Peptides against a protein of PDB entry 5OOQ. Designs and how they scored, part 16

Target 1, 227 residues: chain A of PDB entry 5OOQ
Amino acid sequence: YREDVRQVVTHPANALSFLQPGRLVEISVNGKDNYGWGAVVDFAKRINKRNPSAVYTDHESYIVNVVVNTMYIDSPVNLLKPFNPTLPEGIRPAEEGEKSICAVIPITLDSIKSIGNLRLYMPKDIRASGQKETVGKSLREVNRRFPDGIPVLDPVKNMKIEDEDFLKLMKKIDVLNTKLSSNPLTNSMRLEELYGKYSRKHDLHEDMKQLKRKISESQAVIQLDDL

## One batch from the design tools (peptide; aimed at target 1 S17 R119)

Design b2_p13_2_s2 (made by RFdiffusion4, then SolubleMPNN; from b2_p13_2, 6 letters changed)
Fold by OpenDDE base, seed 2:
Structure b2_p13_2_s2 (fold): chain B 227 residues (1-227), chain A 13 residues (1-13)
Amino acid sequence: as target 1 above (227 residues)
Amino acid sequence: MILPYEEDTEPLP
C-alpha cells in the first residue's frame, strides 16, 4: 500500500507542482541507495538527445536535481553528469562510520520516496563554491529539529489528490495501520486506473508549463529588442 | 537563529 501511495504521489501530474527549489524530498535510488532527505534544486523533462524517440515511463520522464549531504566522500562525484539520472558506478550514500559530503545528484521521480512539507532557503547559485555545504548545514539543522522524521506533505489536504480510488486507498491504509492488518494484492489493479486519470492532468500541466515558457521567452525577446 | 527552512504546502503557481 505504501508503494501504491508513492506511485500516485510521485506521478508528474501530482509531484511536479511541489518540486519548487528547496523542497525537501526523501531519496532512494534504485530502491537500494538511501540518501535520506535532500533539497530540490530544479527539475526538467528528460530529453534523450541521442534517441529523441525514447519513451520513458511517467516516473522516469523527468529529472530532478537534488542536494544531498549523505554522499560517500570517496564517491566519484566528478563523473556526475547534469541531467543524467544514470549514476556512475561508486556513487553511493555513506554507510555508518563513513564520511559524507554534499553533492548535487540527478534523480528520477521514481527515486523520490516522499515529499516533505518543508522548503529550504536555497542559494541563487548552488554550483558556486561552498553553496552545497551551506545547504548541507541546513539539512542537518532540519534533521536535528525533526528527529522522528521530516513531516510529509498530506496527499489529500496539501496535494489535493481527490481521486476516489486514491481516497479509498488512503482510508484502507488508515484502517490497516490501526488494525495492523496487511492486504497488499488488491491495490495494484486500482493503480493502473488511477494512472489513466492522472495522464490527462499531466498533459494539461505540461501544456500550461510550455505556454508559460513561450510567454517568458517572448517577453525576453521583446526586452532584447528594446535594448 | 533564523530557520533555514519554512513550511510550504502550496503548489507552484
Scores: peptide ipSAE 0.505, ipTM 0.926, DockQ to the pose 0.502
OpenDDE base, seeds 1, 3, 4, 5: peptide ipSAE 0.481, 0.499, 0.477, 0.497; ipTM 0.922, 0.926, 0.920, 0.923

Design b2_p13_2_s3 (made by RFdiffusion4, then SolubleMPNN; from b2_p13_2, 5 letters changed)
Fold by OpenDDE base, seed 2:
Structure b2_p13_2_s3 (fold): chain B 227 residues (1-227), chain A 13 residues (1-13)
Amino acid sequence: as target 1 above (227 residues)
Amino acid sequence: MILPYEEDTSPLP
């Protein structure tokens, strides 16, 4: 059920509006590399210049740049490409007893485990010397203040996810947490319906954004012809 | 000590 909630929360139609600079997100890459809580730098639509016709899933269609303070010190961070969410071999979080460093890593929405209700104050230029370390200090301070974990955005109250099937899912989770009962099959079918609804909403939003860009481009061309 | 963070539950405008 947590995965079902995660799929809805991290869908572009819901997540992108909450990925402001400094937003805290919990990061897990490939379901195994847990970087803990990081801070959002920015995000962009995933574009494959080599294959413009590449179709990505909704959860893989955006790249989110995040600052983490848990990167293994001997990771080949110099091989990181800002717009490539496929991390080089050897890029991993520090294990217990290992030293860590701050790094900016590109991830997909699928690598977001949770979205926090906190935002860090971010430097204007995170790529400048020492700025990542400043964010790293801020992350340490947050973790110190929230030893039981950083508060997560409420999907209903904060994110305004009001889909009836999602609300039913949340109620079921509450009941299950109380009764320690599991019925995963019933919730999986509802997730597919929810996903379909959110996908359509996202498509509409992207269409509107593309239309606005085309209008802006057309206006810019008209202005150039008038000069 | 100035907190390096704030609570923000608002979406992008």
Scores: peptide ipSAE 0.522, ipTM 0.927, DockQ to the pose 0.509
OpenDDE base, seeds 1, 3, 4, 5: peptide ipSAE 0.510, 0.517, 0.509, 0.513; ipTM 0.926, 0.927, 0.924, 0.924

Design b2_p13_2_s4 (made by RFdiffusion4, then SolubleMPNN; from b2_p13_2, 6 letters changed)
Fold by OpenDDE base, seed 5:
Structure b2_p13_2_s4 (fold): chain B 227 residues (1-227), chain A 13 residues (1-13)
Amino acid sequence: as target 1 above (227 residues)
Amino acid sequence: MILPYEEDYSPLP
């Protein structure tokens, strides 16, 4: 059930509006490599230059660049390519007793475990010398302040996920945390239905965003012509 | 020490 909630929360239709620069997110790459809490730099729609016709799943359709402070020091971070979520071999978090460094890694939405209620102040150019380390210090301070973990955004109260099926899922989870009896298959089928609804909503959101951008650009041009 | 973070519950505009 936690995974079901995660799938809905990390869907582009819900997550992208909360991936502002500095937003703290909990990161697990491929469900194995736990980087802990990192800070969002930016995100972009995934474009495959080699295969422009490539179709990605909703959770793989966007790349989020995040600063982590838990990268293993001997990881080949120089091989990291912006907006390429296929991480080179050897890119991993530091294990216990290993030294870590700060790095910017490109991840998919599927690699987000949770979205926190905190945003860091982010430098304008995170790739400038010393800026990653500054963010790393901030992350350490946050982790020190929140030893039990950063508070997670409430999907309903904060993220305003008002989908009826999701609300039913949440209620069911609340009930099942009291009573264990939901069939995983039924939940999977409901998730597919939810994904279909969210995909449509995302398309509309993206269209609105594009329209808003066009309006802003048009207004800027008009203002330039009036000068 | 100025906190390097703030609580933000707002979506992108």
Scores: peptide ipSAE 0.492, ipTM 0.921, DockQ to the pose 0.493
OpenDDE base, seeds 1, 2, 3, 4: peptide ipSAE 0.400, 0.487, 0.491, 0.470; ipTM 0.901, 0.919, 0.919, 0.914

Design b2_p13_3 (made by RFdiffusion4)
Pose (drawn by RFdiffusion4):
Structure b2_p13_3 (pose): chain A 225 residues (1-48, 51-227), chain P 13 residues (1-13)
Amino acid sequence: YREDVRQVVTHPANALSFLQPGRLVEISVNGKDNYGWGAVVDFAKRINNPSAVYTDHESYIVNVVVNTMYIDSPVNLLKPFNPTLPEGIRPAEEGEKSICAVIPITLDSIKSIGNLRLYMPKDIRASGQKETVGKSLREVNRRFPDGIPVLDPVKNMKIEDEDFLKLMKKIDVLNTKLSSNPLTNSMRLEELYGKYSRKHDLHEDMKQLKRKISESQAVIQLDDL
Amino acid sequence: KLGEYFEDTTPIP
């Protein structure tokens, strides 16, 4: 349900109105590379010069400044409007130095939109400007160690469509349902939940393998035939 | 004000 709400928030119709320069966003591109919190510089529509049609979330590209780029990552390969990050450009590991950089992303790569925004120079491409912005990101990350406050989708972003409102209520219902469970006020909750979640991942992982073995025991493309 | 920040909840006009 929360992932469903995220798509509604990041859709161009609602998200673009709040993508001013300097907007803080949490970037998780393709659900794999987590660059932390960054600052939006600008955005523009994606034009594929083959005029291919794009998905609503991929229809736009946003350039964002990040402060967690791996230091030896080859940033010279980036094209301004190509959000496919070349192989080798990755967020810095837990033990590696970081460097400020600008990357292009589609809207689907935004985890959350912040209520804070930075003061940014006119030319972020100018000398030392991307570096200076990276310093500001490091300070915001200090004042907000637990995280950056998110924009309220209804109160701040004024999203009032009825279908979305029912979705928000479905979350509140499940939360109060969760808060009424006997385990909510338990000390062993983190222990037991982790112990169970590991057993559950295996069950789902084993189920994936279990099906592969059976289909391959028989002839391969007999079904295709 | 470069290096500073503020809160903003307004949409683009």

Design b2_p13_3_s1 (made by RFdiffusion4, then SolubleMPNN; from b2_p13_3, 5 letters changed)
Fold by OpenDDE base, seed 5:
Structure b2_p13_3_s1 (fold): chain B 227 residues (1-227), chain A 13 residues (1-13)
Amino acid sequence: as target 1 above (227 residues)
Amino acid sequence: MLGEYEENTEPLP
């Protein structure tokens, strides 16, 4: 269910309007490289100059440039290509005991785990000397102030995702969370198993696929009307 | 100042 919510929240139709400069986002690249909370610099529609007819999935159709302060110090950051989300080998977050540096990395929407309700005041030129480090200091200060995690945007109240199927999904999650909070013995594994059983029993996975399609279709129509 | 943050729950205009 968390992944299903993430798929809806990070869809271009919902996410792009909240990817202002300085927006805090939680970053996980390829499901393994967790950079933690970073700050949005900008975003652009993904364009393949070599193959203009290339069709990307909705979640891969935009590139988001983000400042992270968790890049491994010996990562080949000089090999990073602007607006290329295919990161060079060796680009990774620092592990425990390793030193980190600030870097700007290009990611897809699919690499966003969460969108925070906070924005940093960003420098006008993030590429200027010392500017990434300033943002990195701000990220450390925010993490210090929010030891339990940065508050996430409310998908319904803040992002105005009012799709009926999504609202039903959120309500189901709230009910499950309430039940789990009342029963401390429900380990994370039982949650996944319960979510899997409920997803199967209530066709929620198919509902989510249908919702994703409807969102994609609606976005295609909006893009056609804006041309 | 650089290093400040704000709560922002509004979309791009």
Scores: peptide ipSAE 0.465, ipTM 0.898, DockQ to the pose 0.777
OpenDDE base, seeds 1, 2, 3, 4: peptide ipSAE 0.461, 0.459, 0.465, 0.455; ipTM 0.900, 0.900, 0.900, 0.896

Design b2_p13_3_s2 (made by RFdiffusion4, then SolubleMPNN; from b2_p13_3, 5 letters changed)
Fold by OpenDDE base, seed 2:
Structure b2_p13_3_s2 (fold): chain B 227 residues (1-227), chain A 13 residues (1-13)
Amino acid sequence: as target 1 above (227 residues)
Amino acid sequence: MLGTYSEDTEPLP
């Protein structure tokens, strides 16, 4: 059930509007590399320049750049490629007793475990010397203040996910948290139906965003002609 | 002191 909720929450139609700079997100890459809570830098639609016809799943269709403060110190961070979520070998979080550093890593939406209700104040240029470390200090401070974990956005109250099947799922989880009974199989089939609805909503949102971008680009061209 | 963080439950405009 938690995975079903995660799939809905991290769907582009729901997640992207909450991936503002500084948004705290809990990160797990490939289901094994837990970086803990990181801060969103930005996101972009995934573009494969080598294969423009590449079709990605909804959860793999965007790249989110995040600052983490848990990168293993000897990780080959210099091999990280912007907007490439396929991380080089050796890129991993520090284990217990290992030293960590701050890094910006590109992840997919599928690597987001949770979206927090907090945003850090982010430097304007995260790539500038020392800025990642500043964010790293902020992350440490937040973790210190929230030892039981950073508060998660409420999918219904905050994210306004009002799909009936999702609401039923949430109610079921609440009941199960009280009764400790899980039936995961029934929820998976309903999740596919939910994704179909969210995909349509996302397409409209992206169309609107592209339209706004085209308008802005056209205005920029007009300003260049007036110079 | 500019706070390290703020609560933000609002979507992008």
Scores: peptide ipSAE 0.478, ipTM 0.906, DockQ to the pose 0.571
OpenDDE base, seeds 1, 3, 4, 5: peptide ipSAE 0.478, 0.478, 0.474, 0.474; ipTM 0.903, 0.906, 0.903, 0.904

Design b2_p13_3_s3 (made by RFdiffusion4, then SolubleMPNN; from b2_p13_3, 6 letters changed)
Fold by OpenDDE base, seed 3:
Structure b2_p13_3_s3 (fold): chain B 227 residues (1-227), chain A 13 residues (1-13)
Amino acid sequence: as target 1 above (227 residues)
Amino acid sequence: MLGTYEEVTEPLP
């Protein structure tokens, strides 16, 4: 059920509107590499230049660049490619007793465990020398202020996920937190229905984003002709 | 002192 909630929360139709620069997100890559809380730099739709016809799942269709302060110091960070979520071998978080560094890693939405209610003030150029370390200091300060963990966005109150099936899922989780009876089959069918609804919302969001870009480009061209 | 962070619970336009 927690995974079902995570799948809905991290769906592009819900998550992208909250992935502003500096947004805190909890990161787990491939379900194994826990980087803890990081800060969003930017995101983009995943484009395969080698296979333009590649179809990705909704959770793999976007790449999010995130600053982490938990990267193992001897990780081959120079091999990291922006907007390539396939991480080189040896890219991992530092273990206990190991030294860590700040790095920007490209992740998919599927690597987001939770979305925090906090946003850091980000440097204008995160690629400039020392800027990642500045974000790393900010992350340490936030973790110091929230020893019990960074507050997570409320899916209903904050994210305004008002889908009836999702609300029923949340109620079931509340009941199940009081009564441990999982029937996995009933939850899978509802999740598929939710994904179908969110996929349609995502298409509308992308259409609106494309329309806003076209309007902005047209306005920029008009301003150039007036110059 | 510019705060380290802000609370943002609404989607930005």
Scores: peptide ipSAE 0.489, ipTM 0.899, DockQ to the pose 0.549
OpenDDE base, seeds 1, 2, 4, 5: peptide ipSAE 0.483, 0.487, 0.479, 0.487; ipTM 0.900, 0.898, 0.895, 0.894

Design b2_p13_3_s4 (made by RFdiffusion4, then SolubleMPNN; from b2_p13_3, 4 letters changed)
Fold by OpenDDE base, seed 2:
Structure b2_p13_3_s4 (fold): chain B 227 residues (1-227), chain A 13 residues (1-13)
Amino acid sequence: as target 1 above (227 residues)
Amino acid sequence: MLGEYYEDTSPLP
């Protein structure tokens, strides 16, 4: 059930509007590398310049740049490529007893475990010397204040996910948590129907974003002609 | 200020 909720929450139609700069997100890369809570820098639609016809899943169709403070110190961070979510070999979180550093890593939506209700104040230029470490200090402070974990955005109250099947899923989870009963198989079949509905919303959102961009570009051109 | 956090449950405009 947790994975079903995660799939809905991290779908572009729901997640992107909450990936503002400084948004805290819990990160797990490839289901193995847990970086803990990081801070969103920005995100962009995934574009394959070498293969423009490449089709990505919804959860792999965007790249999110995040600051983490748990990168293993000897990780080859210099090999990180901007906007490439395929991380080089050796890029991993620090294990217990290992030293960590701050790094900006590109991830997909599928690597987000949770979206927090907190944001950090982000520097304007995170790539400037020392700025990542400043964010790292902020992340340490947040983790210190929330030892049981950072509060997660409420999918219904905050994210306004109002799909009936999702609401039913959430109610079932609440009942199961109360009763200590698990029936994971029943909800997986409804997830496909949910994805179909969210895909349609995503298309509309992208269309609106493209329209806003075109308007902004047109306004910029007009301002240049007036100069 | 750098080093501060705040609660934000609002979406992008």
Scores: peptide ipSAE 0.569, ipTM 0.918, DockQ to the pose 0.690
OpenDDE base, seeds 1, 3, 4, 5: peptide ipSAE 0.565, 0.565, 0.569, 0.569; ipTM 0.916, 0.918, 0.917, 0.916

Design b2_p13_4 (made by RFdiffusion4)
Pose (drawn by RFdiffusion4):
Structure b2_p13_4 (pose): chain A 225 residues (1-48, 51-227), chain P 13 residues (1-13)
Amino acid sequence: YREDVRQVVTHPANALSFLQPGRLVEISVNGKDNYGWGAVVDFAKRINNPSAVYTDHESYIVNVVVNTMYIDSPVNLLKPFNPTLPEGIRPAEEGEKSICAVIPITLDSIKSIGNLRLYMPKDIRASGQKETVGKSLREVNRRFPDGIPVLDPVKNMKIEDEDFLKLMKKIDVLNTKLSSNPLTNSMRLEELYGKYSRKHDLHEDMKQLKRKISESQAVIQLDDL
Amino acid sequence: SLNYDGSTLIFPP
């Protein structure tokens, strides 16, 4: 349900109104590369040019400044409006130095939208400007070690559509349902949940393999034939 | 059209 709410928030109709310059966003491109918290510089519509149609979330591209880019990552390959990050551009690992950079992303690559925003120079492309902004991101990350506060989708973003409101209530219902479980006030909860979640991943992982073996035991494309 | 409700601006030190 929370992932369902995220798509409603990041959809261009609601998200673009709050994508002013300097807006803080948590960037997780394609659910794999997590760049941490960054600052939005600008955004523009995606024009595929071959005029190809794009999905609503991919219809727009946002340039964001990050402070967790791997230091030896080849940033010279980036095209201004190509959100497909070339192979080798990745977030710095836990033991590697980081460098401030600007990357393009689609809206689907935004994990959360912050209520804070930075002061940014007019030309982020100017000399040393991307570096200076990266310093400010490091300070915000210190004042807020647990995380950056998110924008309230209803109170702040004034999202009042009825279908979305029922979705928010569905979450509150499951939370109070979760808070009424006997294990909520337990010490072994982290232990038992992790022990169970590992067994569950295997079950789902084993089920994936279990089906592959059976389909391949028989002839391959007999169904296609 | 842009909206700034719920925003806090931060300046560099």

Design b2_p13_4_s1 (made by RFdiffusion4, then SolubleMPNN; from b2_p13_4, 8 letters changed)
Fold by OpenDDE base, seed 2:
Structure b2_p13_4_s1 (fold): chain B 227 residues (1-227), chain A 13 residues (1-13)
Amino acid sequence: as target 1 above (227 residues)
Amino acid sequence: SMSLEGFTLLYPS
């Protein structure tokens, strides 16, 4: 059921307004490559220059560039293409015992596991020498300061997702968390149905604009060393 | 859980 929530949270209509530069996001590529928490550089609508008529799913329709500090050192990072989420072979996070480096990788919204309620102050030019490493250091410090995990955006309180179908989804999840459901498959199907209804009911572009207008973001400024 | 209203901007040291 967490996946169902993730689908709603990472939907462009909801997520894009919270993908400002420096926003922390937890990254999992292809369901197996866990890069941990990274920092958003920017995002753009996915455009296929070779096939302008290409239709992407909602969760694949945008590319988010993120700084990660967990890239395997021997990964062919030079082969990374900006705004191309199809990563070259060998691009992967470092495993235990392996050395890691900082890298900017393009990911889809579907690769976002969680959106944090923290933003790093980002360098103006992330591609300049040493800038990725600075962000990498900041990421390490954040992880150190939040040993129990980086605070995740609350879909309702923070993201202001007030869609009735989503609220019903959340309610069902709460019920399932409190009661060991004897029929997890049935419940899963129902949740998928609710998500489907949510997705069909909302126009991506209109909803994004509306959400952006509704977001009243209060900003707290904290030094990393003061955390 | 710090229910952070809004977001916290973190400056590197």
Scores: peptide ipSAE 0.258, ipTM 0.802, DockQ to the pose 0.297
OpenDDE base, seeds 1, 3, 4, 5: peptide ipSAE 0.240, 0.239, 0.035, 0.055; ipTM 0.788, 0.799, 0.686, 0.735

Design b2_p13_4_s2 (made by RFdiffusion4, then SolubleMPNN; from b2_p13_4, 8 letters changed)
Fold by OpenDDE base, seed 2:
Structure b2_p13_4_s2 (fold): chain B 227 residues (1-227), chain A 13 residues (1-13)
Amino acid sequence: as target 1 above (227 residues)
Amino acid sequence: MFSLDGFTLLYPS
């Protein structure tokens, strides 16, 4: 039930604090278009200017701009809109044997498969000529250095998700992993219920998490200056 | 932390 963990990790109350510029994230759009690991440029709350009353789910309520180096070369990247996570037709990752290019794409939190425990130092203007390609080279180097996979943030140790409901969810997942053969549907429903409880509780703490994000960003800047 | 092609890779503390 990795999906259940993913839902918790990518919830705004948890994820936003770790989406600093340069943060590595693994990207899967619509559950089928796998772009691999990209680097966060920035994020913003999703606002529909045409429909201000639009209500989005938690996982669709923010837009994250990410640099990827796996965009299919013939994708209509010129049709990308910086604040529109609904990607134009033809925007897709390169398949095996196809050439790829670097691109900045807007995604929702729901398109984040995992959050890496690594950050790149991002250029100030990623849209300037050659900058996204430089980031792309860095991404290739990262993948080379971590052949077994880029280290993922630990939800408990790194992200400090210590909520009792989450821990209960994790415990249930562990139990199910050992007993997956018996009544998967019933168990899945129970997990959804636990996640629901967790989500509702942490929605109240979103403001606190946003503050923690700002603090974390400041600390990251300090670390960069010390290098 | 290490440098990658002009960028620095950082582990969150």
Scores: peptide ipSAE 0.054, ipTM 0.797, DockQ to the pose 0.115
OpenDDE base, seeds 1, 3, 4, 5: peptide ipSAE 0.051, 0.043, 0.048, 0.040; ipTM 0.790, 0.733, 0.710, 0.734

Design b2_p13_4_s3 (made by RFdiffusion4, then SolubleMPNN; from b2_p13_4, 7 letters changed)
Fold by OpenDDE base, seed 2:
Structure b2_p13_4_s3 (fold): chain B 227 residues (1-227), chain A 13 residues (1-13)
Amino acid sequence: as target 1 above (227 residues)
Amino acid sequence: SFSYEGFTLLYPS
């Protein structure tokens, strides 16, 4: 039931305060195109200029620009539109044996698989020549340093998600993971219900949380070579 | 996956 946790973690009310420039995020577009870990450039609320009345789900209501170093070299990256998460046909990560390049891609919150507890120092102008490649090199170094996986933000300890409905969700997931369930479908529906309650509650407070966004945790500053 | 207690800001070499 990792998906249930992911839904909570990537909800705007929780995720946006941790999407600072340089934040590492694990990216999966449309549940199939895995770009691996990328670095956040920035984010913005999704606006449809042609259809101002367009309604997006919470997880599709923001666009996050990320640097990835796994873009297939022959992908039509020139067709990428800023702040348009609908990627052109052919935009995909490189497969095994294929060459990759660095690219900045716009994604939705729903395309974030996990949020890392690491941040890269980002160039001021990521679109300048060679800058995204510098970030790409840093990403490779990070992956080398963390062969067992990049540290992920803890929803409770790091993200301070203390909502009772979320905690109940987490507890239920823990129980289900440790005990064999005879009715997985029923349990899944219950988890969805709990998530629904959580989402409805925090939708009312989302704007307030965004305005009060602050870094609550201390930061360690190190060189990549020192890892 | 595992978690760290604090943020780590990484500078490129």
Scores: peptide ipSAE 0.130, ipTM 0.784, DockQ to the pose 0.264
OpenDDE base, seeds 1, 3, 4, 5: peptide ipSAE 0.042, 0.042, 0.039, 0.043; ipTM 0.734, 0.741, 0.683, 0.756

Design b2_p13_4_s4 (made by RFdiffusion4, then SolubleMPNN; from b2_p13_4, 8 letters changed)
Fold by OpenDDE base, seed 2:
Structure b2_p13_4_s4 (fold): chain B 227 residues (1-227), chain A 13 residues (1-13)
Amino acid sequence: as target 1 above (227 residues)
Amino acid sequence: SFSTEGFTLLYPS
């Protein structure tokens, strides 16, 4: 059911308001390329210049630019195209024993494994020389400070996902974690219903922008060295 | 202290 939760959490209706610059997100591309925790630079609605009529799934309809510090050093990062989530061949995380570098990569919401409850103070110009490396250093420090894992946003308490079907899903997960089995198919059906509700929003992008501006978040400011 | 209601903003060292 973790995947079901992930689908809801990473849906634009829920995720976008939490993808502020510096937001930590756990990244997995194509289900195999795990970059670990990265930091959000920005996001934008996906536009296909060659096919303006292209329709994307909800989870593929936005591009999130993220700084990662786990890019394989010999990856052809110069071939990366901003806001193009179709990564060039050879773009991959470093394996054990390989050297890594910092890079900004465009990903879809579907590539977000988790959204952290931490934000880095981001440089104004991430493309400037040395800035992504600064973020990379911060990411390393965060990982060092949280050896048991970066705190993940609570979908209910933090993200305020109050959809009844989702809450039911969460309850089922809780029950399952205890001892009882649940029907994955039933959960899938409910998830589809949720998607239907989300998809009925006419201008999701604009709505999310407005929502983001209205969201008042309690913020704690901590120096990385004070963690 | 980390916020449970919001996010924690981390400044680089």
Scores: peptide ipSAE 0.251, ipTM 0.829, DockQ to the pose 0.302
OpenDDE base, seeds 1, 3, 4, 5: peptide ipSAE 0.125, 0.150, 0.042, 0.226; ipTM 0.711, 0.754, 0.740, 0.824; seed 3 fails the geometry check

